# Ledger of designs, part 174: peptides against a protein of PDB entry 3C2G

Target 1, 209 residues: chain A of PDB entry 3C2G
Amino acid sequence: IRTFDLLGLLLHDSDAIDGFVRSDGVGAITTVVQYPNNDLIRAGCKLLLQVSDAKALAKTPLENILPFLLRLIEIHPDDEVIYSGTGFLSNVVAHKQHVKDIAIRSNAIFLLHTIISKYPRLDELTDAPKRNRVCEIICNCLRTLNNFLMMWIPTPNGETKTAGPNEKQQVCKFIEIDILKKLMSCLSCEGMDTPGLLELRSTILRSFI

## One batch from the design tools (peptide; made by RFdiffusion4, then SolubleMPNN)

Design b2_p30_5_s4 (from b2_p30_5, 11 letters changed)
Fold by OpenDDE base, seed 3:
Structure b2_p30_5_s4 (fold): chain B 209 residues (1-209), chain A 30 residues (1-30)
Amino acid sequence: as target 1 above (209 residues)
Amino acid sequence: SASLRKRLAEAREEQDKAFDEVVEAYLASL
């Protein structure tokens, strides 16, 4: 805990973050969060989120790290763990085809759908801090989905990956009425990063229409 | 230019409206 808090206080610039990631800092965090301590898991996942946009992650082997994190999110019904973990996932898959492939093979699409489905509608949440955190989680899930959908959109150069039949079925669940209502609820939520949700909206149109 | 920024903002707003209409139409079809 204190070590992660201290590391979080030292990792404020991109060079320090990249240095930490190059030194297998992500692997070190994932090793430490294997201990069944909720406060340690929260602190570790928060630190993972803080380093999740590091350029050095493009050179980091995530084959063992990403499945572990996805499993951690699946088994810990903790909003802070889910927030940090889905935020990490969203950032690490961005513009990284190999990481997207690892995430998809690790059942990330189904997990994200499960996360979104388990949370109530935002309008049913009276507690503003809880509502905001749930909105952030849903936004992280949807942003990750956007990153996956973008793989299957025709580029001007005609190169598209075709989604496999299983991936197609899993992605089709995100256009279910309840999921779309949650997306619309997030778009109406004040203080949310609307650009990422608007990009998802554009991607859904291009993928299904 | 200011004109290009305005046209890009208008095109984004039109795309946003078109999406909302399509989502509403899709939701109404379910």
Scores: peptide ipSAE 0.026, ipTM 0.420, DockQ to the pose 0.043
Fold by OpenDDE base, seed 4:
Structure b2_p30_5_s4 (fold): chain B 209 residues (1-209), chain A 30 residues (1-30)
Amino acid sequence: as target 1 above (209 residues)
Amino acid sequence: SASLRKRLAEAREEQDKAFDEVVEAYLASL
């Protein structure tokens, strides 16, 4: 715990973050969080979120790390673990086709659907800190989904990956009435990543219509 | 160019309206 808090205080500079990632710092965190301690898992996932935009991650093999993190998020009901883990996922898949393919093969689409589905509507949450954290989690899931949907949109260069029938069926779960209602609730929330949610609406339209 | 950014913003707004109409029609069909 104290070590991760100290590392989080030192990893504010992009060069320090890249240095930590090049030294297999992500693998080291994932090794430590295998111990069943909730405070350690929270601190480790928070540190993963802090390094999740590092340029050095483009050279880091994520084949073992990403399936482990997805399983950790699946088995933990903790909002702080889910926030940090979905934040990490959204950042590491951004602009990285190889990482998107690993995440999809590791059942990330179904996990994101399950996470969104388990939370109530934001208007039913009276506690403002809890409502804000739930909104941030849903936004992390929806940003990740947008990054997946963008893989199947025609680029100007004519290279389209055709979605496999299984991937298309999993993505179609996000047009369920309850998921669409939660998306609309997030779009109405002040101070959120509204640009990213608006991009998801445009991406859904281009993918399914 | 500023003109291209404006046209892209207008096209985005039109897609957002079309999405809202499709969602409303879908919700009304259930």
Scores: peptide ipSAE 0.023, ipTM 0.424, DockQ to the pose 0.039
Fold by OpenDDE base, seed 2:
Structure b2_p30_5_s4 (fold): chain B 209 residues (1-209), chain A 30 residues (1-30)
Amino acid sequence: as target 1 above (209 residues)
Amino acid sequence: SASLRKRLAEAREEQDKAFDEVVEAYLASL
C-alpha cells in the first residue's frame, strides 16, 4: 500500500511512467494485487490507472494482465477498484487493436454492461461524491465501448472490420434503453468528459442507425 | 480544410440531434 502510494507520487511525468512500465511495473502491480487485501487492490488499481496512458504499454504484453484485471473488477464490489480498473481498460484499448481484441475475447463487453447496469440512476444518488464516482465509472465503461464500436466504423478508405456475430450481440446490449438513459444522464452531468460521450453518441448512431 | 472541419462538425451535431430525438421518443413510449 504505502509503496504504491509513494510510487504514485513519483510517477508524475510521462518519462517516469514509461520507465516504470518498461520495467514491468504493470506486471509487478498485477502480481501484488493477487493478494486478497482490499486496500492493496485499491492502491494497485489506482496505480494502474495512473500508468494506463503510457506509450510503453504499446510494447507491453497484456494477454495475461488484461484478463486478470477484468476478473478483478468482476469480483470486487469496490467503486474505487471499478473506477480505476475501467479507467485503465479504457486507456489501454485506445488506439490498440490487439488490446481491443484481447479485451473482447476476455468478455469485457459483458462486464462493462454488467457494471453500468448495476449502478442506480444518477438522479437517485443524493451523495455528490458517490454520484460523481458512479458517473466516472459509467463514463469509463462507455468510453471503452466507444473504442470497441470504432473498430466497425468504415474508414475513409472503405475498409471496415466486420463484427463477428458474437461481437454484434454483445454490442447490442449497449443500445438497451437503460444504458441509453445512463448515457444521457452522464451527458447531462457537469464536469464529465462530454467530448468523449458525444463521440460515443455519434458512434452509436453510425453503428446502429 | 476549415470547410471540411465545419461540415464534419455540422454532421456530428445533426447525428447528435437525431440520437436525442430517438432517445426522447423511447423515453416517452415508456
Scores: peptide ipSAE 0.026, ipTM 0.418, DockQ to the pose 0.036
Fold by OpenDDE base, seed 1:
Order: C-alpha cells, then sequence, then structure tokens
Structure b2_p30_5_s4 (fold): chain B 209 residues (1-209), chain A 30 residues (1-30)
C-alpha cells in the first residue's frame, strides 16, 4: 500500500512514468494486486490509472495484463477499483488498434455493458461524491466503447475494420435504452468529459444509422 | 470568439436533436 502511494508521488512526470513502464512496472503492479487485499488492489489500480497514458505502453505487451485487469474489475465490486481499472482501459486502448483487439478478445465490451447496467441512474444518487464517481465510471466505459466503435467507421483513407458478428452483437447492446439514458445523464453532469461523450453520441449515430 | 461559441452551441443543439430523434425512432421500433 504505502509503496504504491510513494510510487504514485514519484511518478509525477512523463519520463519517470515511462521509465517505470519500461521497467515492467505495470506487470509488477498486476503481480502485487493478485493478493487478496482490498486496499492494495485499490492502490495498485490507482497507480495503473496514473501510468495509463504513458508512451512506453505502446511497446508493452498487454496480452496478459488486460485479461487480468478485466477479471479484477469483474470480481471486485469496488467503485475505486472499477474507476481506476476502466480509466486504465480507456487510456490504453486509445489510438492503439492492437490493444483494442486484445481488450475485445478479452470480453471487454460485455464487461463494460455489465458495469454500466449495474449502476443506478445518476438521478437516483443523492450523494454527490458517489454520483460523480459513478458518472466517471460510466464515462470511462463509454469512452472505451467509442474507441471500439471508431474502428468500424470508415476513415478518410477508406480503411474500415469489419466487426465480427459477435462483436457487432455485443456493441448493439450499447444502444439499449438504459445505456442511452445513462449516456444522456452523464452529458448533463458538470465537470465531465463532455467532448468525449459528444463524440460517442456522434459515433453511435454514424454506426447505427 | 462569441461567434465561435454560438456556432458550437448551435452544432451541439443540432446533434442533440438528431440523437433524440434516433433514440425515439429506435424506442418506437421495439
Amino acid sequence: as target 1 above (209 residues)
Amino acid sequence: SASLRKRLAEAREEQDKAFDEVVEAYLASL
């Protein structure tokens, strides 16, 4: 615990973060969070989030890390773990096609749908800190989904990945009324990644119309 | 600029309406 907090304080610049990632720091965290200690898991996932935008992650093999993290999020009904883990996922898949493919093969789409579906509507949450954290989690899930949907939108260069039939069916769950209502609720929250959510809305329109 | 903010607001409102129409059409198809 204290070691991860200290590491999080030391990893405040991009060069230190990249150095940590190049030294298999992500693999080290994922090894440590296998211990059944909730505070350790929270601290480890928070540290993963802090390094999730590192340039060095483009050269890091994530084939073992992503399935483990997805399983960790699935089995730990802890908002801080889910927030950090979905934040990590959303950042590592951004602009990285090979990482998107690993995440999708690791059932990320279904997990993200499950996470969004399990949370109550934001209007039912009277506690502002809890409501904000839930909104952040949903935004992380939806931003990750946007990154997946974007693979199937024609680029100006005419390259489009064809979604597999299973992937397409899983993605169609994100146009369920409950999910769309949660997207709209997140768009109404102050201080959210409104540009990213508006981009997702645009992506949904382009993908399903 | 005030003009750019106005154009961004108009584009957002147009996208809001288009999204709402699609959601309503989808709901009506269920």
Scores: peptide ipSAE 0.025, ipTM 0.433, DockQ to the pose 0.040

Design b2_p30_6_s1 (from b2_p30_6, 13 letters changed)
Fold by OpenDDE base, seed 2:
Structure b2_p30_6_s1 (fold): chain B 209 residues (1-209), chain A 30 residues (1-30)
Amino acid sequence: as target 1 above (209 residues)
Amino acid sequence: SIEERLAKAREEQDNAFDEVVEKAKKLLES
């Protein structure tokens, strides 16, 4: 835990982060978080989030890492782990088609739905720190979903992939009324920018019209 | 103002979103 905290302090610039990633730092963290220590898992996932937008990740094999992380998020009840993990997922899939494919094959879409379903509406949360954290988690999920949906939206000059039937079914779960209410509640959060939610709404419009 | 324009754009998006949601619900119920 202390080591991860120290590493987090040292990884303060893009070059340091890239260096860490190139040295298989993500793999190292993944190994450590396999131990059944909640504090260690939390610290490790936080560190993953810190390096999640590293350019070096484009060259890092994630075939084993992503499924593991997704499983970790699925089974671990800790909001901080979920926050960090969904943040990592959101960042790592951005602009990386091969990573998106790995995530989708690893049931990421369904997991995102599960995560959102786990939490109450934000207006039902009276504790501001908790509400804010949940809002961030939902936003992470939405950004990730948006990244997936964007693959299936026609571009003026580009080839568009088509979602498979399973993916379509999983995506349809996000238009459930209870889910939509939770998503909309994010817009009412004070001090929280929800660009991901707005982008998702735009993407949904393009995807379902 | 730019703020008013942004507010209007958001409102328009909300309305469009609601329409899509309603259409989707009807489709799912059919």
Scores: peptide ipSAE 0.021, ipTM 0.442, DockQ to the pose 0.043
Fold by OpenDDE base, seed 1:
Structure b2_p30_6_s1 (fold): chain B 209 residues (1-209), chain A 30 residues (1-30)
Amino acid sequence: as target 1 above (209 residues)
Amino acid sequence: SIEERLAKAREEQDNAFDEVVEKAKKLLES
């Protein structure tokens, strides 16, 4: 636990973070967090989030790491773990088609739906810290979903990937009224990326054209 | 009141996404 905290302090610049990632630091963390200790898991996932936008991740094989993390998020009820894990997911899939494919094959779309489904609408949460954390989790899910959906929207050059039948079915779950209302509830939180949420709404609609 | 403001905000959010859902349904049926 203290080790992860210390590592977090040392990994304060992009070069240090890249060095850590190149040395299979992400793999090391995922190995450690397999130990059934909630505090260790929380600290490890937080550290993953801290390095999740590292340049070196583009060259890091995530085939064994990402499925494990997705499973961890699925089975762990801790908001801090879910926050860190979904944050990691959203960052690592950004602008990386290969990583998106790994995530999708690992049932990430369904997991995102499950995560959003487990939380109440934000306006039903009276505790501000809890509400803010849930808002951040939903935002992480939204960014990830948007990154997936954008793969299946035709580009100006006419090129597009086609979602498989299972993926299409899973995406359709996000137009359920309860899910959409939860997404919109994020607009009630201060500091929310309203343009981003509106972009997601547009992306969802375009995905059904 | 805060409760009234929250209720209003909820209603506005519901209305906004009802439109999205209806639009999406129409697209799926086409």
Scores: peptide ipSAE 0.024, ipTM 0.488, DockQ to the pose 0.035; fails the geometry check
Fold by OpenDDE base, seed 5:
Order: C-alpha cells, then sequence, then structure tokens
Structure b2_p30_6_s1 (fold): chain B 209 residues (1-209), chain A 30 residues (1-30)
C-alpha cells in the first residue's frame, strides 16, 4: 500500500507515468494485486487508473492484463476497485481497436451490464459520497460502452464494422430497460457528463435502428 | 442549456428508444 501511495505521488506528470508504463509498471501492479489483500487490491487498481491514459499504453500488450482486471472487477465487490477498474477500462479502450477487441472477447460488455445491475438507482442512494461514486462507476461503464458501440456505427464514408452475434448479445444484455433507467438516472447527478449520456443514448439507437 | 438539450433529446428519442429496447429483448430471446 505504501509503495503504491508513493508511486502515485511520484507519478505526478505524464512523462513519469509513461516511464512507469514503459517499464511494465502495469504488469507489476497486476502481479501485486493477485494477492488476496483488499487494501492492496484497492491501492493497485487506483494506481492503474492513474496511469490508464498514458500514451505508452498504446504500445503495451494488454492481452493478459485486461482479462485479469476484468475478472478482478467481476469478483471483487469493492466500489473503489470497480471505480478504478472501470475507469482504467474506459481509458485504455479509447481510440484503440485492438484493446476494444480484447475487452469484448473478455465479455466486457456483459460485465458492464453486471456492474450496473448490482447498483441501485441513484435516486435510492441517500448517501452523497456513495451516490457520487456509483455515478462515476456508471459513467465509466457508459464511456466504455460508447467506445464499443461506436465501432459498429457507420462512418460518413459508409465504412463500418459489423458486430458479431456474441457482441450483439452482450450489447442486448446491457440495454435492458432497467439498466437504461439506471443510466438515465445519472442525469440527475451533479457534475455528470450529460452530453456523454446523451451521446450514448444516441449511439444505442443508431446501433439497433 | 443542458436541461433544454436533455428535454429535446428525450422528446426526439423516446419512441425510438423504446423500440430499441424491444428489439434487444427479442434478440435476448433468440
Amino acid sequence: as target 1 above (209 residues)
Amino acid sequence: SIEERLAKAREEQDNAFDEVVEKAKKLLES
């Protein structure tokens, strides 16, 4: 924990973060969080989030790391781990088709559905810190989903990828009515990326119409 | 405003959104 905290302090600029990532820092964290220590897992995932937008990640193989993280998020009920993990996922899939493919093959879309499903509607959360954290988690999920769905939206030149049957099934799980209602409830959260939510809604519509 | 944009988006997409949900349900059943 202390090590991760220290690293977090040292990784205060983009160059330091890139250096850490280039030195297989993500792999190192992944190794450490394999130990069944909740505090360590939380700290490690937080550090992953901190480095998740590093440019160096574009050159980092994530074939083993990402599935591991997804599994960790799946089995670990800690909101902080889920927050950090979904934040990491959201950032690493952005603008990287290869990483999106890895995530999708690892059932990431369905996992996002599962994550949102386990949380109550935001209007049912009276504790502001909890509500805010849940909002952030849902936003991370939404951003990730949007990144996936955008692959299957026709571009102005008419080029588009077609989602396979498995991907479609995973997306369908995500857009269950109860899930969509939870997503829409995020619009009531202060500081929420309302434009992003609207974009996701539009993307969903474009994906199935 | 964000509120106005939200209201407009809801008005424009409500019916279509419901249709998408129904399509998704059918796919889940297949």
Scores: peptide ipSAE 0.021, ipTM 0.473, DockQ to the pose 0.039
Fold by OpenDDE base, seed 4:
Structure b2_p30_6_s1 (fold): chain B 209 residues (1-209), chain A 30 residues (1-30)
Amino acid sequence: as target 1 above (209 residues)
Amino acid sequence: SIEERLAKAREEQDNAFDEVVEKAKKLLES
């Protein structure tokens, strides 16, 4: 735990972070967080979040890392783990098609739906710190989902990937009224991407054309 | 037909989304 905290303090610039990632730092963290210690898991996931936008991740094999992280998020009800994990996921899939594919194959879409489903609407949360953390989690989920959906939007070149039937089914769950209400409840929070929510709607509908 | 069902589903989803969006806009304006 203390080691992760120390590393977090040292990894304060992009070069240091890239160096850590190139040295298989992400793999090292994922190895450590396999131990059933909640504090260690929290610290490790927080560190993962810190390095999640590193350029070096584009060259890092994530075939084992992402499925592990997704499983970790799935089995832990800890908001801090979920926050860090969804944040990592949203950043790591950004602009990286191969990483998106790994995440989707690892049931990420369903997991995102599960995460959103487990939390109440933000207006039902009276505790401000809790509300803010939940908002951040939902935003991370939304950002990740939008990153996935963008793959299925036709490019100007006419090339587009088609979502499989399972992916379509999972995506359709996000247009459920209860889910939409939860997403919309985030609009009053700072950092919410309203255009992203509208894009979500548009992309889901277009997935059936 | 499947096409009719899809069209209906799209319409229902669209309406549901629009309702939520409009409600949210009103709340934000208040």
Scores: peptide ipSAE 0.022, ipTM 0.441, DockQ to the pose 0.022

Design b2_p30_6_s2 (from b2_p30_6, 14 letters changed)
Fold by OpenDDE base, seed 1:
Structure b2_p30_6_s2 (fold): chain B 209 residues (1-209), chain A 30 residues (1-30)
Amino acid sequence: as target 1 above (209 residues)
Amino acid sequence: SLEERLAAARKEQDEAFDKVVELAKKALAA
């Protein structure tokens, strides 16, 4: 735990982060957090989030790492782990088709829906720190979904893959009224990117309506 | 055996932890 905290302090610039990632730091963290210690898992996932936007991740094999992380956030009830894990996921899939494919094959779309469905409406949460954390988790999930959806939107310059029937069915769950209400409730949270949330909503609606 | 798998997993975790520690030390020295 102390080591993760120390690393978090030292990995403050992009070069240091890239160096850590090139040295298989992500793999090392994911191996360590397989030990059943909640504090260790929380600290490790937090560190993963800190390095999740590293350029070096494009060259990092994620075939074993990503499915493990998805399973971890599926089974772990800790909001901090879910926050860090979904944050990592949203960043790591960005602009990386092969990583998106791994995530989708690992049932990420369904998992994102499950996570959002787990939490109550934000207006029902009176504790501000809890409400803000839940909002951030929902935003991470929706941002990740948006990254998936963008693969299936026809663009003039790219081979657009068509979503499979199962993926389409899973995505359709995000236009459910309860999910949309949760998305809209995030607009009331302080410090949130309101235009970004509206864009996410628009993308979700356009993709399947 | 299950015992062998557990032992292997523990060894892997220890090695990974050591690697993280070494990376931290390198970062501190830089």
Scores: peptide ipSAE 0.050, ipTM 0.591, DockQ to the pose 0.014
Fold by OpenDDE base, seed 3:
Formats: C-alpha cells, sequence, structure tokens
Structure b2_p30_6_s2 (fold): chain B 209 residues (1-209), chain A 30 residues (1-30)
C-alpha cells in the first residue's frame, strides 16, 4: 500500500508516466487491485488517476482493463475509489474514439447514471469536504458523458456516428429532473469546472433537439 | 481446497505487486 503511494509521488514526470504506461503499468495495477483489499484498491486507483492523462494510453490495449475498472466503480463503496475511477475514465476516453467504444460497449453510460443517482443532492451535504468530493465525482461522470455525446453530434461535414437505440435510451436518463438538478447544483460549487458543465448542458440539449 | 485457492490467489497478488514495482522502477530509470 505504501508502495503505491510512493510510486504516485515518484511518477510526476510525464516521461516517467509514459514509460510506466508503455510497460503495461496500468494492466499491472489493475491486476493488483483485483483482490479484496480496500486500502490497496484505493491506492491503486489513485495511481491510475495520476497516470490517466498519459499520451501512451492511446496505444495501450484497454479491452480488459476498462471493463474491470467499470465493474469496480460500480460496486465499490469508497468515494475515493469512485473519484479516482471516474477520473481515470474521463481522462482515458478523451480524444480516443476506440476507448470510448470500449467503454460504451461495457455499459459505461448506464453506469455513469447509476453513480450520479446514488449520491444525494449536494445541498443536502453539509460537510464541505464530502460535498466537494461528491461534486467532483459527478463532474467526472458528466465529463465522460460529454465525451460520449460529442461522437453523435452532427458535424458540418455531415459525418456523424449514430448512437444505437440502447445508448440513446441510456442517454435519455440524464435529462431526468433529478439528474438535471444535480448538474445545476454542481454549478454552484466553488472551484468546479463551470465551463465544462455548461458545455455538457449544451451538448445534452443538442442531442435531443 | 479453498485454502489452497486462497494461497494461490495471494501469491498471484504478490507477483502482480512485484511487477508494478519493477515497472515503476524501470519507468523512473528511463
Amino acid sequence: as target 1 above (209 residues)
Amino acid sequence: SLEERLAAARKEQDEAFDKVVELAKKALAA
């Protein structure tokens, strides 16, 4: 456990991170966290988050890794694990169509909705650290969703991927009143990516217009 | 036996952990 923390401190250089990822470091971490040790899982997911913006991830096979991570964040009760996992997901799908496809095939859209739904409204959380963490998790989910939705928005060139009927139905769940209220509540949180949330709102609206 | 399976799983975890450490060391040395 302490080793993961130490590794996280040492892997601060972009070249070192890329080297780690190229050497299947993400796969190795995911193997370690397959065993039921909460401290190990927390530390491992934190490390995953730290390397989640690595350029080398574009060339890393994620067919086995991503479904595992999705299952983990679906069932794990620790907000820190959820934070790290959703953060990893949001970063790893960014600008990588093939990764988005893997995530979507692995029921990621529905999972994002499930995660957002399990948390109370932010205005019901009086503890600022807890509220902020929940807000960050929701924002990670919404950022990931935005990345998915952008694939299905018509471009001026007329080339657009079409969402399947199941995906469309799952996306429709995000326009539920409770989800929208949570989205709006995130806009009131200090230090949050307000522009990103507004972009998502716009993307959602465009998806249904 | 269940005990043998648990022992095997623990061994696998240890091996995976060692791999992570080795990979990290390699990355830091590069």
Scores: peptide ipSAE 0.055, ipTM 0.595, DockQ to the pose 0.014
Fold by OpenDDE base, seed 5:
Structure b2_p30_6_s2 (fold): chain B 209 residues (1-209), chain A 30 residues (1-30)
Amino acid sequence: as target 1 above (209 residues)
Amino acid sequence: SLEERLAAARKEQDEAFDKVVELAKKALAA
C-alpha cells in the first residue's frame, strides 16, 4: 500500500510515467492487486488510473491485464475501485484500436451497461461526495463506450468497421431510458466536463440514426 | 495440485510486489 502511494507521488510527469509503464509497471500492479486486501486493491487501482494515459501503453501487451481488470470492476463493491478501474479503461482504450478490440472481446460493452445500471439515480443520492463519485463512474463508462462507438460511425475520410451482431445488441441497451436519464443527470454534477458529456450524448445518439 | 497452483500464484504476486518496490526505489533515487 505504502509503495503504491509513494509511486503515485513520484510519477508526476509524463516521462516518469512512461518509464514505469515500459518497465511493465501496469502488469506488476495488476498482479499485486490480486491479493485479497481491499486497501491494496484500492491503492493499486488508483495508481493504474494515474498512469492510464501513458503513451507507452500503446506498446504494452494488455491481453492478460484488461480481462482481469474488467472482472475486478465487475465484482468489487468499492466505488473507489470502480472509479479507478473504469477510469483506467476509458483512458487505455483511447486511440488504440487493438486495446478496444481486447476490451470488446472481453465483454466490456455489456459490463459498462451493468455498472451504470447498478447505481441509483443521482438525484436519489443525498451525500454529495458519493453522488459525484457515482457520476464520475458513469462518465468513465460512457467515455469508454464512446471510444467503442467511434469505430463504427461512418466518417467522411475515416476507416470504419462494422460491429458484430452481439456488439450491436449490447450497444442498443444504452438507449434505455434509465441510461439516458443517468447521462443527463451527470450534467448537474460539480466539476464535470459538460462539453465532454454533450459529446458523448451526441455520439450515442448518432450511433442509432 | 490446487495447493501447488496456489503456492505458485502467491510466489508470482510476491515477485510482482518486489518489482513495484524496485521501481519505487529507482524513482526515488532519480
Scores: peptide ipSAE 0.055, ipTM 0.601, DockQ to the pose 0.014
Fold by OpenDDE base, seed 4:
Structure b2_p30_6_s2 (fold): chain B 209 residues (1-209), chain A 30 residues (1-30)
Amino acid sequence: as target 1 above (209 residues)
Amino acid sequence: SLEERLAAARKEQDEAFDKVVELAKKALAA
């Protein structure tokens, strides 16, 4: 834990973050969080989130890292871990087709649905900090989903990847009434990425129409 | 040169991170 605290202090700018990532820092953290220590896992995932937008990640092999993280956020009960993990996922897949492919092959779409389904509606949460954290988690999931769906939107250049049957089926689960209600509840939260949620809604509609 | 100084600083930073990563690995092995 002390080591992670120190690392967090050292990672104060983009160059430092890139240096850490180039030094296989993400792999190192991933190795550390394999130990059954919740405090360590929480601290490690927080660091992952901190470096999740590093440019160096585009050149980092994630074939072993990403599936592990997906398994972690699937089973871990701590909202802070889920927040950090889904945040990492949303950032790391952005603008990186090869990373999106790894995530999708690892059942990320289904996992995102599972995570959203796990939490109650935001209006049922009376504790503001808890409600805000849950909202952030859901938004991370939705942002990730949006990044996946964008791959299947036709570009002007005519090159469009088509979603496979399994992916289509998994995406269809997000139009379930209970999921939609939760998505709509996020729009009422202060400080949320409302434009991002609206973009996702548009993307979903375009995917089904 | 400025470029040489920047390169040296970057190298030093990379080495520092390598050390921290190694320390983290060692701490986990203990």
Scores: peptide ipSAE 0.032, ipTM 0.464, DockQ to the pose 0.016; fails the geometry check

